# Ledger of designs, part 13: peptides against a protein of PDB entry 6KZJ

Target 1, 71 residues: chain A of PDB entry 6KZJ
Amino acid sequence: SPDLLSEVSEMKQDLIKMTAILTTDVSDKAGSIKVKELVKAAEEEPGEPFEIVERVKEDLEKVNEILRSGT

## One batch from the design tools (peptide; made by RFdiffusion4, then SolubleMPNN)

Design b1_p11_6_s4 (from b1_p11_6, 7 letters changed)
Fold by OpenDDE base, seed 2:
Formats: sequence, structure tokens, C-alpha cells
Structure b1_p11_6_s4 (fold): chain B 71 residues (1-71), chain A 11 residues (1-11)
Amino acid sequence: as target 1 above (71 residues)
Amino acid sequence: MLSYEELLKLK
């Protein structure tokens, strides 16, 4: 269904955006987060929705480690 | 890699 494909595509895009936020240093030195560049970079490697989900899962695990360690 | 302080700034 075209509607289902659109929903999956939107979900994929949201996951890429989340990954970009979680993986990139929000360094003031690099200016504001270039979301478009991060989305492009994140899109070049994952290719498949499953691979994107795996990367988000990995990023969430990193966040969990930061929260648990407090460092 | 994000620091704890950087993570707090996201909220």
C-alpha cells in the first residue's frame, strides 16, 4: 500500500533525525546542528530501515550508559 | 561522543 510505504518512510526519517541528535556533538564550535547534513550522512550508510533502527538502538544504549554513569 | 552535560542541554 502506498500509505503504508509513506508511513514507513516517515518513521525512517524520524529515526534518522533521532540518530543525528544522539550521535552528534552539539558543539557550539561547529555552529547549530546541521540536521540536513546529518540526515544525509546518516542516509548514506544505513540504507535499510532495519540498519537505521539498529543504529538508533546503539545510540540509545550510549545514552543509557551516560545516564547510568553520570559522566 | 555526548557528555552528560551535552545530553542535559538536549532537554
Scores: peptide ipSAE 0.025, ipTM 0.568, DockQ to the pose 0.043
Fold by OpenDDE base, seed 3:
Structure b1_p11_6_s4 (fold): chain B 71 residues (1-71), chain A 11 residues (1-11)
Amino acid sequence: as target 1 above (71 residues)
Amino acid sequence: MLSYEELLKLK
């Protein structure tokens, strides 16, 4: 359904925006740690907010693929 | 990564 695909796409974009907010917030608290290093660290640590967001983003991309392909 | 079966369970 095109409406479902559009909604999933919007959710994906929102997750990207939230990711940016999470990284900046963590960077402000972490001080000297660069944003890209925080992203990497969060991706390597299960259960951390950034990794959860990225996992959900990936899952939504898969949902989009399944809906688009029908399989 | 969601499978098709997992997607069906979301409904």
Scores: peptide ipSAE 0.031, ipTM 0.550, DockQ to the pose 0.046
Fold by OpenDDE base, seed 1:
Structure b1_p11_6_s4 (fold): chain B 71 residues (1-71), chain A 11 residues (1-11)
Amino acid sequence: as target 1 above (71 residues)
Amino acid sequence: MLSYEELLKLK
């Protein structure tokens, strides 16, 4: 339903916001650590909140595509 | 990445 697609879109937006918070807070508090290195460190730890949020975000995008296309 | 079948199982 269109209502379900709207709900999924809202959840995706919330996850994007959470991702931004996770990346910026870590970057700002990590004095001289480059954002690139922080992303790499998070990638090596799949259980870290950033990695979890990114995976869920990707899954929600896929859900949206499936609901729109039916495939 | 979710498949269509995996999505159906979430309902």
Scores: peptide ipSAE 0.030, ipTM 0.554, DockQ to the pose 0.045
Fold by OpenDDE base, seed 5:
Structure b1_p11_6_s4 (fold): chain B 71 residues (1-71), chain A 11 residues (1-11)
Amino acid sequence: as target 1 above (71 residues)
Amino acid sequence: MLSYEELLKLK
């Protein structure tokens, strides 16, 4: 489903944005998205990086269950 | 939570 793929893609993008905020030196002004722009994007995020990872983990566990059970 | 139907729609 394009809608479900879009949801997963959005979650991934959110995690990437938050990771960039945490790992990018605020002094690295050249050649990267400005931290303040990333922060603005992160304010629209569905949660902290941990929360996003937990949602992905939950979905993967469900996929595994479906594949194992056939239901 | 994903359903089997939703998983199939990822393809």
Scores: peptide ipSAE 0.044, ipTM 0.561, DockQ to the pose 0.060; fails the geometry check

Design b1_p11_7_s1 (from b1_p11_7, 6 letters changed)
Fold by OpenDDE base, seed 4:
Structure b1_p11_7_s1 (fold): chain B 71 residues (1-71), chain A 11 residues (1-11)
Amino acid sequence: as target 1 above (71 residues)
Amino acid sequence: DLVFRILERLS
């Protein structure tokens, strides 16, 4: 369905933006990115891109701790 | 799965 493809495309774009926020030093220098607005929109419904990126970030942090600890 | 479709498009 073209409607579903449009929805996925929009979610992809939001996911990329949220990834940039979460994987770099959180600073007010995010250019034209309205961080407050994106966070608000991403928290409105379960399964939004912000939640997905947060889970991925947490998993990467766990992997990093394992590698650093040698266990 | 929606998450899978998003990840597929990101790759």
Scores: peptide ipSAE 0.035, ipTM 0.581, DockQ to the pose 0.102
Fold by OpenDDE base, seed 5:
Structure b1_p11_7_s1 (fold): chain B 71 residues (1-71), chain A 11 residues (1-11)
Amino acid sequence: as target 1 above (71 residues)
Amino acid sequence: DLVFRILERLS
C-alpha cells in the first residue's frame, strides 16, 4: 500500500541518519531532536549495534593516539 | 532489539 511504502521510506531515512551518527564524529551542533531520539533508541538495549560501534570507534581512536605518540 | 522495534513500526 502507499502508506506502507511511505513508512518504509521514512524508516530508511532514519537508518541513514543512524549510519551517519555511527560513522562520523558526533557534532556538538547536532541539536536536532530527531538525532537525539535515534541515539537514545540505539543505546536503550545493551549489545545493540549502536553501542557496539561506539565502543569500537572509541577503541580505534585510542589505538590511533598510541600509534601517533608512541606511548 | 532493533529488529523487533522495526517490526513494531511495520505492524
Scores: peptide ipSAE 0.032, ipTM 0.543, DockQ to the pose 0.061
Fold by OpenDDE base, seed 1:
Structure b1_p11_7_s1 (fold): chain B 71 residues (1-71), chain A 11 residues (1-11)
Amino acid sequence: as target 1 above (71 residues)
Amino acid sequence: DLVFRILERLS
C-alpha cells in the first residue's frame, strides 16, 4: 500500500541521514564504504524498499566499524 | 508485513 511505502521511505531517509553524519570527516584511509551505492539507493524507486534499507544498514555497520577502529 | 520484516532484520 502507499502507506507502507511511505513508512519504508521515511525509515530509509532517516538511515541515510545517520550515514551522512557518521561519514563526515572519514579519512581516505578508512575502509571501503559504498557511498555511490548509498546515493543510488536514495534515488531509487520504492520498488525494492527492503533491499534499500538493508544496503543502508550495511553501510552504517561499516561506518561504525571505522569509527571504532579509527581506520 | 514488510515493515515488520525490515524491523526484525534491523533489530
Scores: peptide ipSAE 0.045, ipTM 0.580, DockQ to the pose 0.061
Fold by OpenDDE base, seed 3:
Structure b1_p11_7_s1 (fold): chain B 71 residues (1-71), chain A 11 residues (1-11)
Amino acid sequence: as target 1 above (71 residues)
Amino acid sequence: DLVFRILERLS
């Protein structure tokens, strides 16, 4: 459904924005997160929206681990 | 539903 794809696209964009804010620091640990790969994922074909969201989720989990280890 | 499946994994 086109409506479902639009909802997934909006959710993906929100998660990418959150990831970009949290990955502004370029530490050795943060270096494991590749911003270039996030951009590529955003430009991928809409045929695999679930896989795109899962990649963004994984990146957010990495950010969480970095923040937790720094405190 | 695709959206439902995604939300289940993100929760």
Scores: peptide ipSAE 0.046, ipTM 0.578, DockQ to the pose 0.061

Design b1_p11_7_s2 (from b1_p11_7, 6 letters changed)
Fold by OpenDDE base, seed 1:
Structure b1_p11_7_s2 (fold): chain B 71 residues (1-71), chain A 11 residues (1-11)
Amino acid sequence: as target 1 above (71 residues)
Amino acid sequence: DLVMRILRLLS
């Protein structure tokens, strides 16, 4: 249904916004991004976009350290 | 789980 498709689209958009917050040098006050709202919504259910992005970020940091150290 | 939530929405 159009309502369900809109919900999925919104979920995808939230993931993109949170990715930008965590992976780029942006201000917490950047643009129209409602950081507190996204964080609170993600904390209601484990494994929501914020938690997923944080895990991915952590893994990428580990990879980066390995590459820089040459080990 | 995000994937499961999406799958439920599409079911």
Scores: peptide ipSAE 0.032, ipTM 0.560, DockQ to the pose 0.063
Fold by OpenDDE base, seed 2:
Structure b1_p11_7_s2 (fold): chain B 71 residues (1-71), chain A 11 residues (1-11)
Amino acid sequence: as target 1 above (71 residues)
Amino acid sequence: DLVMRILRLLS
């Protein structure tokens, strides 16, 4: 339905914002995070929501690794 | 389908 599609689109935008926040906060400490690539993917329209979610998930995993290692 | 895939990733 159009309402569902609108909701998914809004969620996509939220995930893009989350990715941007994560990359800016951990970019200096996480050498494995390709900040430029993530930002580019987030800015590209139309982005595939599933791919955006996958990138956010990867970012969260990297943040978790940093927190656990103390580095 | 896409919605369900997203929900699985976030769960």
Scores: peptide ipSAE 0.033, ipTM 0.568, DockQ to the pose 0.063
Fold by OpenDDE base, seed 4:
Structure b1_p11_7_s2 (fold): chain B 71 residues (1-71), chain A 11 residues (1-11)
Amino acid sequence: as target 1 above (71 residues)
Amino acid sequence: DLVMRILRLLS
């Protein structure tokens, strides 16, 4: 379904934007990224892009720690 | 699953 593909594409874009927000010092003044809008939308429902990205970030931090420690 | 979470971000 074209509508389903459009929705999935939008979700992907939101995940990418949230990743940038969480990994850099970006602000609402940066480009076309509406930080306040994305944060608010992501906090509405569990499993939204913010929650998913936060879990991924935490997991990546753990992986990095394991690689640095060698354990 | 970490791999599946990453794939969702990249897909």
Scores: peptide ipSAE 0.036, ipTM 0.535, DockQ to the pose 0.178
Fold by OpenDDE base, seed 3:
Structure b1_p11_7_s2 (fold): chain B 71 residues (1-71), chain A 11 residues (1-11)
Amino acid sequence: as target 1 above (71 residues)
Amino acid sequence: DLVMRILRLLS
């Protein structure tokens, strides 16, 4: 539905912004991002884009550690 | 479903 697609599109945009904050230099692509606003939104309810990106990043670090160590 | 939504976003 148009409403669902609009919601998903907005969520995707927020995920991109969160990724930029967490994975790139804040002096680069993250410079124009309203960090405080996005952080507040992410802390309101579980499963918000910021929390999702943080969990994914943590999982990738765990996977990398397992592959590197063999344990 | 949130999981399916996330998967679509990542694809």
Scores: peptide ipSAE 0.031, ipTM 0.555, DockQ to the pose 0.083

Design b1_p11_7_s3 (from b1_p11_7, 6 letters changed)
Fold by OpenDDE base, seed 5:
Structure b1_p11_7_s3 (fold): chain B 71 residues (1-71), chain A 11 residues (1-11)
Amino acid sequence: as target 1 above (71 residues)
Amino acid sequence: DLVMEILKLLS
């Protein structure tokens, strides 16, 4: 439904914002990002963007270590 | 930058 698509689109946008906050230098754009609101919303529901991003980040770090070590 | 590439794919 349109409502579900809108919700998924919002979740995707929140995921992008959280990814930027956690993994990139976004200090120059921090004033336009509602960081506290995103963190709070993500903590309310398991599997919300913050938790997903954290797991993805951890996995990427593991992959990076494997690539660096060759093992 | 891998992260930036991922962000582009998600956008």
Scores: peptide ipSAE 0.027, ipTM 0.564, DockQ to the pose 0.184
Fold by OpenDDE base, seed 4:
Structure b1_p11_7_s3 (fold): chain B 71 residues (1-71), chain A 11 residues (1-11)
Amino acid sequence: as target 1 above (71 residues)
Amino acid sequence: DLVMEILKLLS
């Protein structure tokens, strides 16, 4: 359904925006910490916002593929 | 920039 695909796409975009907001908060307080280290630190905890967002994003992409394929 | 790197992954 094209309507469902559009809804999923919108949800994905909203999730991306939320991620940007959360990461800016971390980046503003990071000081001289390298981006690579910040990404790693975010991955260390399964409940950290970045990891949660990435899992939800992945699920949304899977839903999108299912809906688009019709299978 | 952390935001930029993450947005690349999410795009």
Scores: peptide ipSAE 0.029, ipTM 0.549, DockQ to the pose 0.126
Fold by OpenDDE base, seed 2:
Structure b1_p11_7_s3 (fold): chain B 71 residues (1-71), chain A 11 residues (1-11)
Amino acid sequence: as target 1 above (71 residues)
Amino acid sequence: DLVMEILKLLS
């Protein structure tokens, strides 16, 4: 339904925003985090929520490694 | 799972 699609679209946008916040201050320490991929995901059609979630999951894992190791 | 908790907050 259109209501469900709107909800998924909001979730997609929120995930992109959260990932951007998490990567801005640690981007120089996490060379494997590609900010340009996040921008690309924001411009994609609404059919990509799973791929966005998987990318966010990977980015969060990288952030966790940086926080745990201090490097 | 952190990602799952985030998804719950977004719903």
Scores: peptide ipSAE 0.045, ipTM 0.608, DockQ to the pose 0.080
Fold by OpenDDE base, seed 1:
Structure b1_p11_7_s3 (fold): chain B 71 residues (1-71), chain A 11 residues (1-11)
Amino acid sequence: as target 1 above (71 residues)
Amino acid sequence: DLVMEILKLLS
């Protein structure tokens, strides 16, 4: 369905944008996060929507670790 | 919004 494909494409783009925001906002504390690499990977080779979701999940987990530990 | 729902699930 063309409508479904359009919705998936929109979701992919939104996830890329949100991932970039999440990673860059904590970049100063992100010792374990390769911010530039993750952002570029999402933009140039985003892969399937599931892969993008997994990257966002990983980013959120890392952000949570930083907030919890303060490092 | 699907994206927001997904983020809620992943957080």
Scores: peptide ipSAE 0.039, ipTM 0.603, DockQ to the pose 0.069

Design b1_p11_7_s4 (from b1_p11_7, 7 letters changed)
Fold by OpenDDE base, seed 5:
Structure b1_p11_7_s4 (fold): chain B 71 residues (1-71), chain A 11 residues (1-11)
Amino acid sequence: as target 1 above (71 residues)
Amino acid sequence: SLVMNILKLLS
């Protein structure tokens, strides 16, 4: 439905923003991003972009270890 | 980086 597609699009945008916050230095652009609001909102609901990004980062770290060790 | 390229693709 259009409402579901809109919700998914919003979630994708939030995911991108949260990824930037967690993985890159965005301090110079912090004025354009309500970081604390996004973090708290994402923590209120399981599976929100913040939690997804944290799980992805953990998985990527595991993959990196496997690749480095060759195991 | 690979991650940044993926993010650019998704944006």
Scores: peptide ipSAE 0.027, ipTM 0.503, DockQ to the pose 0.157
Fold by OpenDDE base, seed 4:
Structure b1_p11_7_s4 (fold): chain B 71 residues (1-71), chain A 11 residues (1-11)
Amino acid sequence: as target 1 above (71 residues)
Amino acid sequence: SLVMNILKLLS
C-alpha cells in the first residue's frame, strides 16, 4: 500500500541520518563509509517496495558496522 | 537486540 511504502521510505531516511551522525570521518580512506553516497541514495527514486526494503537492510548493516567499530 | 533497539528509535 502507499502508506506502507511511505513508512518504509521514512525509515530508510532516518537510517541514513543516523549513519551520518555516527560517522565523523568523511574522508575516502580505506574502511570508511562514504556519507555522501548514502545521502545520494536516500534522495534517489526508491522504486518498488521490495527494492526499498532491500536498501533499508543495507543501511541497517552500515549503521551496525559503525556502531561495532565505535566500541 | 541492537537492530530491534534501532527500529524502536525510528518508530
Scores: peptide ipSAE 0.044, ipTM 0.568, DockQ to the pose 0.074
Fold by OpenDDE base, seed 3:
Structure b1_p11_7_s4 (fold): chain B 71 residues (1-71), chain A 11 residues (1-11)
Amino acid sequence: as target 1 above (71 residues)
Amino acid sequence: SLVMNILKLLS
């Protein structure tokens, strides 16, 4: 299996892709995820492993908000 | 990947 850092990076990319799928048929509202910004953030220097995990948590929280708003 | 597995599940 891949190293932990590689797994976390892949997980983040998966979250970005899922967010894009969930938001393709809707318009951005106040407080909603900006998919383009997430993609740009992923292209930036991720930083140390802890910083990567923090960004993954943030992305997960944003995905959860999208899912909750659809209920 | 997670996305690929989810898409497979939903197909």
Scores: peptide ipSAE 0.030, ipTM 0.556, DockQ to the pose 0.050
Fold by OpenDDE base, seed 2:
Structure b1_p11_7_s4 (fold): chain B 71 residues (1-71), chain A 11 residues (1-11)
Amino acid sequence: as target 1 above (71 residues)
Amino acid sequence: SLVMNILKLLS
């Protein structure tokens, strides 16, 4: 249904925005974060929300490590 | 940092 597709699309957009915020803020402190892959994911056609979710999860984990270490 | 500030606001 168009309602479900719209909801999934908005969720994807929100995840991309969150990932961008996390990546740009900690990219110089977390060398394993690949900005180019996140940019690519943002440009992908609908159908890859799980990949985006996994990247966001990884970014959150790295942010957590930085915060815990105090670095 | 931006992330730190956001986390502070949410806590």
Scores: peptide ipSAE 0.027, ipTM 0.551, DockQ to the pose 0.052

Design b1_p11_8_s1 (from b1_p11_8, 3 letters changed)
Fold by OpenDDE base, seed 3:
Structure b1_p11_8_s1 (fold): chain B 71 residues (1-71), chain A 11 residues (1-11)
Amino acid sequence: as target 1 above (71 residues)
Amino acid sequence: EALELVKSLLP
């Protein structure tokens, strides 16, 4: 239905926004996070919600590792 | 792109 399609579209947009926040607020020199590569990957696959979720999960995990270890 | 598939499956 059009209502469910709109809901899925909004969910995808929210995931893209979260990924953008996570990738732009950090430095390429921060541990294992390569900002340019993460941004590029998100831009190449914006139509794949599962892959967007996986990238957000990976980015959060890397941020947590850096904060926990300092490296 | 998953939207085309989603459009085909959702009412």
Scores: peptide ipSAE 0.037, ipTM 0.545, DockQ to the pose 0.035; fails the geometry check
Fold by OpenDDE base, seed 1:
Structure b1_p11_8_s1 (fold): chain B 71 residues (1-71), chain A 11 residues (1-11)
Amino acid sequence: as target 1 above (71 residues)
Amino acid sequence: EALELVKSLLP
């Protein structure tokens, strides 16, 4: 439903925001975090629910990488 | 179904 897709899209946006916060203190020597890719994915058409879930999963993995690195 | 998967992941 449109409401469910909007909720998933909101969750994705929250993950992007979290990623941005976690990367603010990243030194230039930290591994390349593709923040631009996350933003691009948010601006693209959400597509089917599965495609949205896959993008959210990818975003979570990136957040986890930031947390593990401590940077 | 993709919709059911999404529903299961949402709080």
Scores: peptide ipSAE 0.040, ipTM 0.589, DockQ to the pose 0.047
Fold by OpenDDE base, seed 5:
Structure b1_p11_8_s1 (fold): chain B 71 residues (1-71), chain A 11 residues (1-11)
Amino acid sequence: as target 1 above (71 residues)
Amino acid sequence: EALELVKSLLP
C-alpha cells in the first residue's frame, strides 16, 4: 500500500541517519559499514515494496551490529 | 490467486 510504503521509506531514512551518527565515532573500527552504500540505497527507489523492505532489513542489521559492538 | 495474496502483503 502507498501509505505503508511511505512509512517503510521513512523508517529506512531514519535508520540511515542513525547509522551515520553511530559510524562517525567508530569509523576506524566500523570499516565494514559502507555509509555511502546506505545513502545510495536510500536514494534509489526500488520498483517493488519488497526491495525497500530488504534494504531496510540490511540497514537494521548494520545498526544492530554497531550497537552490539559498542557494548 | 496466490500472486494477488502476496501483493496484498506488500506495502
Scores: peptide ipSAE 0.053, ipTM 0.523, DockQ to the pose 0.031; fails the geometry check
Fold by OpenDDE base, seed 2:
Structure b1_p11_8_s1 (fold): chain B 71 residues (1-71), chain A 11 residues (1-11)
Amino acid sequence: as target 1 above (71 residues)
Amino acid sequence: EALELVKSLLP
């Protein structure tokens, strides 16, 4: 349905923004995620949102580890 | 595709 596709598209955009924020903050230890490549891939390939979600999940886990350990 | 993404996000 168009409403579901619109909601998924909004969620994809939010995930891209979250990934960009998380990758810039953890600079040296974030894997080689180029935010610009992530955005481009998300716009061109319908399968990319799942891969973006997995990257965001990984970034959140890294942030959580840093906050928990203090290092 | 969007369908698999939605399915993966559902509890």
Scores: peptide ipSAE 0.031, ipTM 0.562, DockQ to the pose 0.053

Design b1_p11_8_s2 (from b1_p11_8, 5 letters changed)
Fold by OpenDDE base, seed 2:
Structure b1_p11_8_s2 (fold): chain B 71 residues (1-71), chain A 11 residues (1-11)
Amino acid sequence: as target 1 above (71 residues)
Amino acid sequence: EALDLVMSLLA
């Protein structure tokens, strides 16, 4: 339905925004996020797709915490 | 690479 597609699109947009933070942010001073380390891990992380996804999931959760708390 | 995977999922 149009409502379901809109919900999925909104979720996709949220993921895009979080990804942009991981790739473009230059500040390591926000909470537990170390942008330089996240970028290096994202670019150089080897392993199976599932392992990569799990690490990305962890990083995105940290970003989400910062966005929700403002800290 | 994680970035390639993420971008592929978002495409």
Scores: peptide ipSAE 0.071, ipTM 0.613, DockQ to the pose 0.106
Fold by OpenDDE base, seed 4:
Structure b1_p11_8_s2 (fold): chain B 71 residues (1-71), chain A 11 residues (1-11)
Amino acid sequence: as target 1 above (71 residues)
Amino acid sequence: EALDLVMSLLA
């Protein structure tokens, strides 16, 4: 339903925002380390918060697609 | 911290 799609989309957006917070927080503490390097480093570790958030984001995207398509 | 935000969303 449209309401479920909206809810899932909002959750996805929240996770994207939290991903940004994670990267900016690490960047602020890392100083000279570039953001893109931090993102890649986080993705290399499946247990790191960034990778966890990315997996959840992907799951939410799949849910959104299922609800949108009806399949 | 960022972890707290993630956990709050998932709760």
Scores: peptide ipSAE 0.055, ipTM 0.607, DockQ to the pose 0.154
Fold by OpenDDE base, seed 1:
Structure b1_p11_8_s2 (fold): chain B 71 residues (1-71), chain A 11 residues (1-11)
Amino acid sequence: as target 1 above (71 residues)
Amino acid sequence: EALDLVMSLLA
């Protein structure tokens, strides 16, 4: 449903924003981070709604594993 | 870095 797609897309966008905030203090030693590019990728995700939702879900699961492991 | 990996996944 469109409501589910919007909710999942919003979750991914929120994660992008949170990551952007966290990278501000480490930017001195890190290369430039293209938040705009990530936002565009999320907005222009190809595929049908179900495919988009499943892709976002998979990405969030991977991020969760990274954050929990600390690596 | 963990943050680099996160950004790569989001892209």
Scores: peptide ipSAE 0.090, ipTM 0.632, DockQ to the pose 0.401
Fold by OpenDDE base, seed 5:
Structure b1_p11_8_s2 (fold): chain B 71 residues (1-71), chain A 11 residues (1-11)
Amino acid sequence: as target 1 above (71 residues)
Amino acid sequence: EALDLVMSLLA
Protein backbone atom coordinates (compact mmCIF):
# COMPACT_ATOMS: atom_id res chain seq x y z
CA SER B 1 0.00 0.00 0.00
CA PRO B 2 1.44 3.36 -1.03
CA ASP B 3 0.12 5.15 2.05
CA LEU B 4 1.60 2.58 4.43
CA LEU B 5 4.95 2.58 2.63
CA SER B 6 5.05 6.37 2.68
CA GLU B 7 4.39 6.40 6.41
CA VAL B 8 7.10 3.82 7.10
CA SER B 9 9.55 5.71 4.89
CA GLU B 10 8.82 8.91 6.75
CA MET B 11 9.43 7.18 10.08
CA LYS B 12 12.72 5.82 8.78
CA GLN B 13 13.81 9.26 7.63
CA ASP B 14 12.94 10.72 11.03
CA LEU B 15 15.10 8.10 12.73
CA ILE B 16 17.97 8.91 10.38
CA LYS B 17 17.66 12.57 11.31
CA MET B 18 17.58 11.72 15.00
CA THR B 19 20.67 9.56 14.54
CA ALA B 20 22.44 12.57 13.09
CA ILE B 21 21.38 14.63 16.10
CA LEU B 22 22.78 12.04 18.49
CA THR B 23 26.14 11.92 16.68
CA THR B 24 26.67 15.64 16.11
CA ASP B 25 26.82 18.73 18.27
CA VAL B 26 23.45 20.28 17.50
CA SER B 27 22.53 23.60 19.05
CA ASP B 28 19.30 23.87 21.01
CA LYS B 29 17.61 26.03 18.38
CA ALA B 30 15.20 23.52 16.89
CA GLY B 31 11.79 24.27 18.38
CA SER B 32 12.93 25.06 21.92
CA ILE B 33 14.09 21.49 22.50
CA LYS B 34 17.17 21.11 24.69
CA VAL B 35 18.81 18.42 22.58
CA LYS B 36 22.02 18.35 24.63
CA GLU B 37 20.12 17.79 27.86
CA LEU B 38 17.98 15.08 26.31
CA VAL B 39 21.05 13.27 24.98
CA LYS B 40 22.73 13.32 28.39
CA ALA B 41 19.61 12.04 30.13
CA ALA B 42 19.17 9.29 27.58
CA GLU B 43 22.77 8.11 27.93
CA GLU B 44 22.31 7.50 31.65
CA GLU B 45 19.66 4.87 30.98
CA PRO B 46 20.39 1.32 29.86
CA GLY B 47 21.21 1.11 26.17
CA GLU B 48 23.04 3.54 23.94
CA PRO B 49 20.55 5.89 22.23
CA PHE B 50 22.50 5.90 18.97
CA GLU B 51 22.67 2.12 18.84
CA ILE B 52 18.97 1.75 19.63
CA VAL B 53 18.02 4.28 16.95
CA GLU B 54 20.22 2.49 14.43
CA ARG B 55 18.60 -0.86 15.21
CA VAL B 56 15.11 0.57 14.83
CA LYS B 57 16.10 2.32 11.61
CA GLU B 58 17.43 -0.91 10.17
CA ASP B 59 14.27 -2.77 11.20
CA LEU B 60 12.08 -0.18 9.50
CA GLU B 61 14.15 -0.51 6.34
CA LYS B 62 13.60 -4.26 6.41
CA VAL B 63 9.86 -3.79 6.89
CA ASN B 64 9.78 -1.31 4.02
CA GLU B 65 11.56 -3.76 1.73
CA ILE B 66 9.16 -6.56 2.64
CA LEU B 67 6.08 -4.42 2.05
CA ARG B 68 7.44 -3.01 -1.21
CA SER B 69 8.31 -6.45 -2.54
CA GLY B 70 4.76 -7.60 -1.86
CA THR B 71 3.19 -4.79 -3.85
CA GLU A 1 16.29 6.19 27.27
CA ALA A 2 16.21 6.54 23.50
CA LEU A 3 12.41 6.24 23.53
CA ASP A 4 12.03 9.29 25.74
CA LEU A 5 14.41 11.24 23.51
CA VAL A 6 12.49 10.25 20.38
CA MET A 7 9.19 11.24 21.99
CA SER A 8 10.62 14.62 22.95
CA LEU A 9 11.99 15.32 19.48
CA LEU A 10 8.62 14.49 17.89
CA ALA A 11 6.61 16.60 20.34
Scores: peptide ipSAE 0.057, ipTM 0.586, DockQ to the pose 0.123

Design b1_p11_8_s3 (from b1_p11_8, 3 letters changed)
Fold by OpenDDE base, seed 5:
Structure b1_p11_8_s3 (fold): chain B 71 residues (1-71), chain A 11 residues (1-11)
Amino acid sequence: as target 1 above (71 residues)
Amino acid sequence: EALELVKKLLA
């Protein structure tokens, strides 16, 4: 439904913002994480429900990598 | 570190 798609889109936006904040703190050890690329993804159209979920999954993995680094 | 930042963001 439109409400569910909006909720998932909001969650994606929050994840991108959280990741950006975390990467600024650990930027020296962030490695392959590109904040600029994540910001661009936030401005793109979410797409179909499955595509939105896949992008959220990718953002979660990036956040998880930061957390696993122990920084 | 990342954990402390996450705590602040979730507060």
Scores: peptide ipSAE 0.058, ipTM 0.643, DockQ to the pose 0.096
Fold by OpenDDE base, seed 2:
Structure b1_p11_8_s3 (fold): chain B 71 residues (1-71), chain A 11 residues (1-11)
Amino acid sequence: as target 1 above (71 residues)
Amino acid sequence: EALELVKKLLA
């Protein structure tokens, strides 16, 4: 349904914004948070609902890693 | 169908 998909999409956008605020690390080193990659994913076609949710879960984990370790 | 899967993943 469009309402749920819009909510998931909005949540992903919020996660991208929070990640950008919480980190300035834009390097391509292993374990680094790639803000530019997250932003690019939001600008492209999100895909099927399952794919959208999996990307949101991955973004949540990245944000959680920043909050938990500071890196 | 897809909606139920989304609900499971967000639970």
Scores: peptide ipSAE 0.044, ipTM 0.621, DockQ to the pose 0.045
Fold by OpenDDE base, seed 1:
Parts: sequence; C-alpha cells; structure tokens
Structure b1_p11_8_s3 (fold): chain B 71 residues (1-71), chain A 11 residues (1-11)
Amino acid sequence: as target 1 above (71 residues)
Amino acid sequence: EALELVKKLLA
C-alpha cells in the first residue's frame, strides 16, 4: 500500500541519519552512546530489511535523546 | 547477511 511505502521510505531516512551519527566520533567522551554495540546489532541481528530498519528507528530515538540531553 | 541487507537499503 502507499502508506506502507511511505513508512518504509521514512525508515530508510532514519537509517541514513543513524549511519551518519555512527560514523562520527562520539565515543571520546564519558556517557557517549555505545556505538560498537549498535554496529554489531546492525551487522548480525537476523531479519528482513524492514525489520532491521525498525530496529534502527528505535536506536535513532535513543541517539537523539542522548544528543538532545548531552548525557 | 544483516550488514548486506543494510547496504542494500542504503543503496
């Protein structure tokens, strides 16, 4: 359905955003996000692409909270 | 395989 296609497109954008964050240096300060853990999850967790992107959305939310709060 | 799937999504 068109609604599902729009949702997939949004999730793809979320994946791109999270990938950009993961490639930056965010581990040099105390309280930084566990980048290594997120990378491992992206590489090894089973599932179809849609399921992977859903997990990315969850991780992006966590990243956004850390960036917003600074903690 | 998950990494390859992610690469396909980003392509």
Scores: peptide ipSAE 0.060, ipTM 0.624, DockQ to the pose 0.136
Fold by OpenDDE base, seed 3:
Structure b1_p11_8_s3 (fold): chain B 71 residues (1-71), chain A 11 residues (1-11)
Amino acid sequence: as target 1 above (71 residues)
Amino acid sequence: EALELVKKLLA
């Protein structure tokens, strides 16, 4: 439903904001993740529900990678 | 700090 899609989109935005905060005092050119690219991905067309979920999953994996390894 | 800001965003 539109409400669910809006909620997922909001969750993605929150994730991006968290990532930006956590990496703001470190290099903006981390080896495996770029905050700028995450922001750009949020600006792109989300696509169908499956594509939105896949992008959220990918972003979450990237955040987890940063937290786990620092990169 | 950063963690505090994160908590605020998620609240």
Scores: peptide ipSAE 0.052, ipTM 0.608, DockQ to the pose 0.066

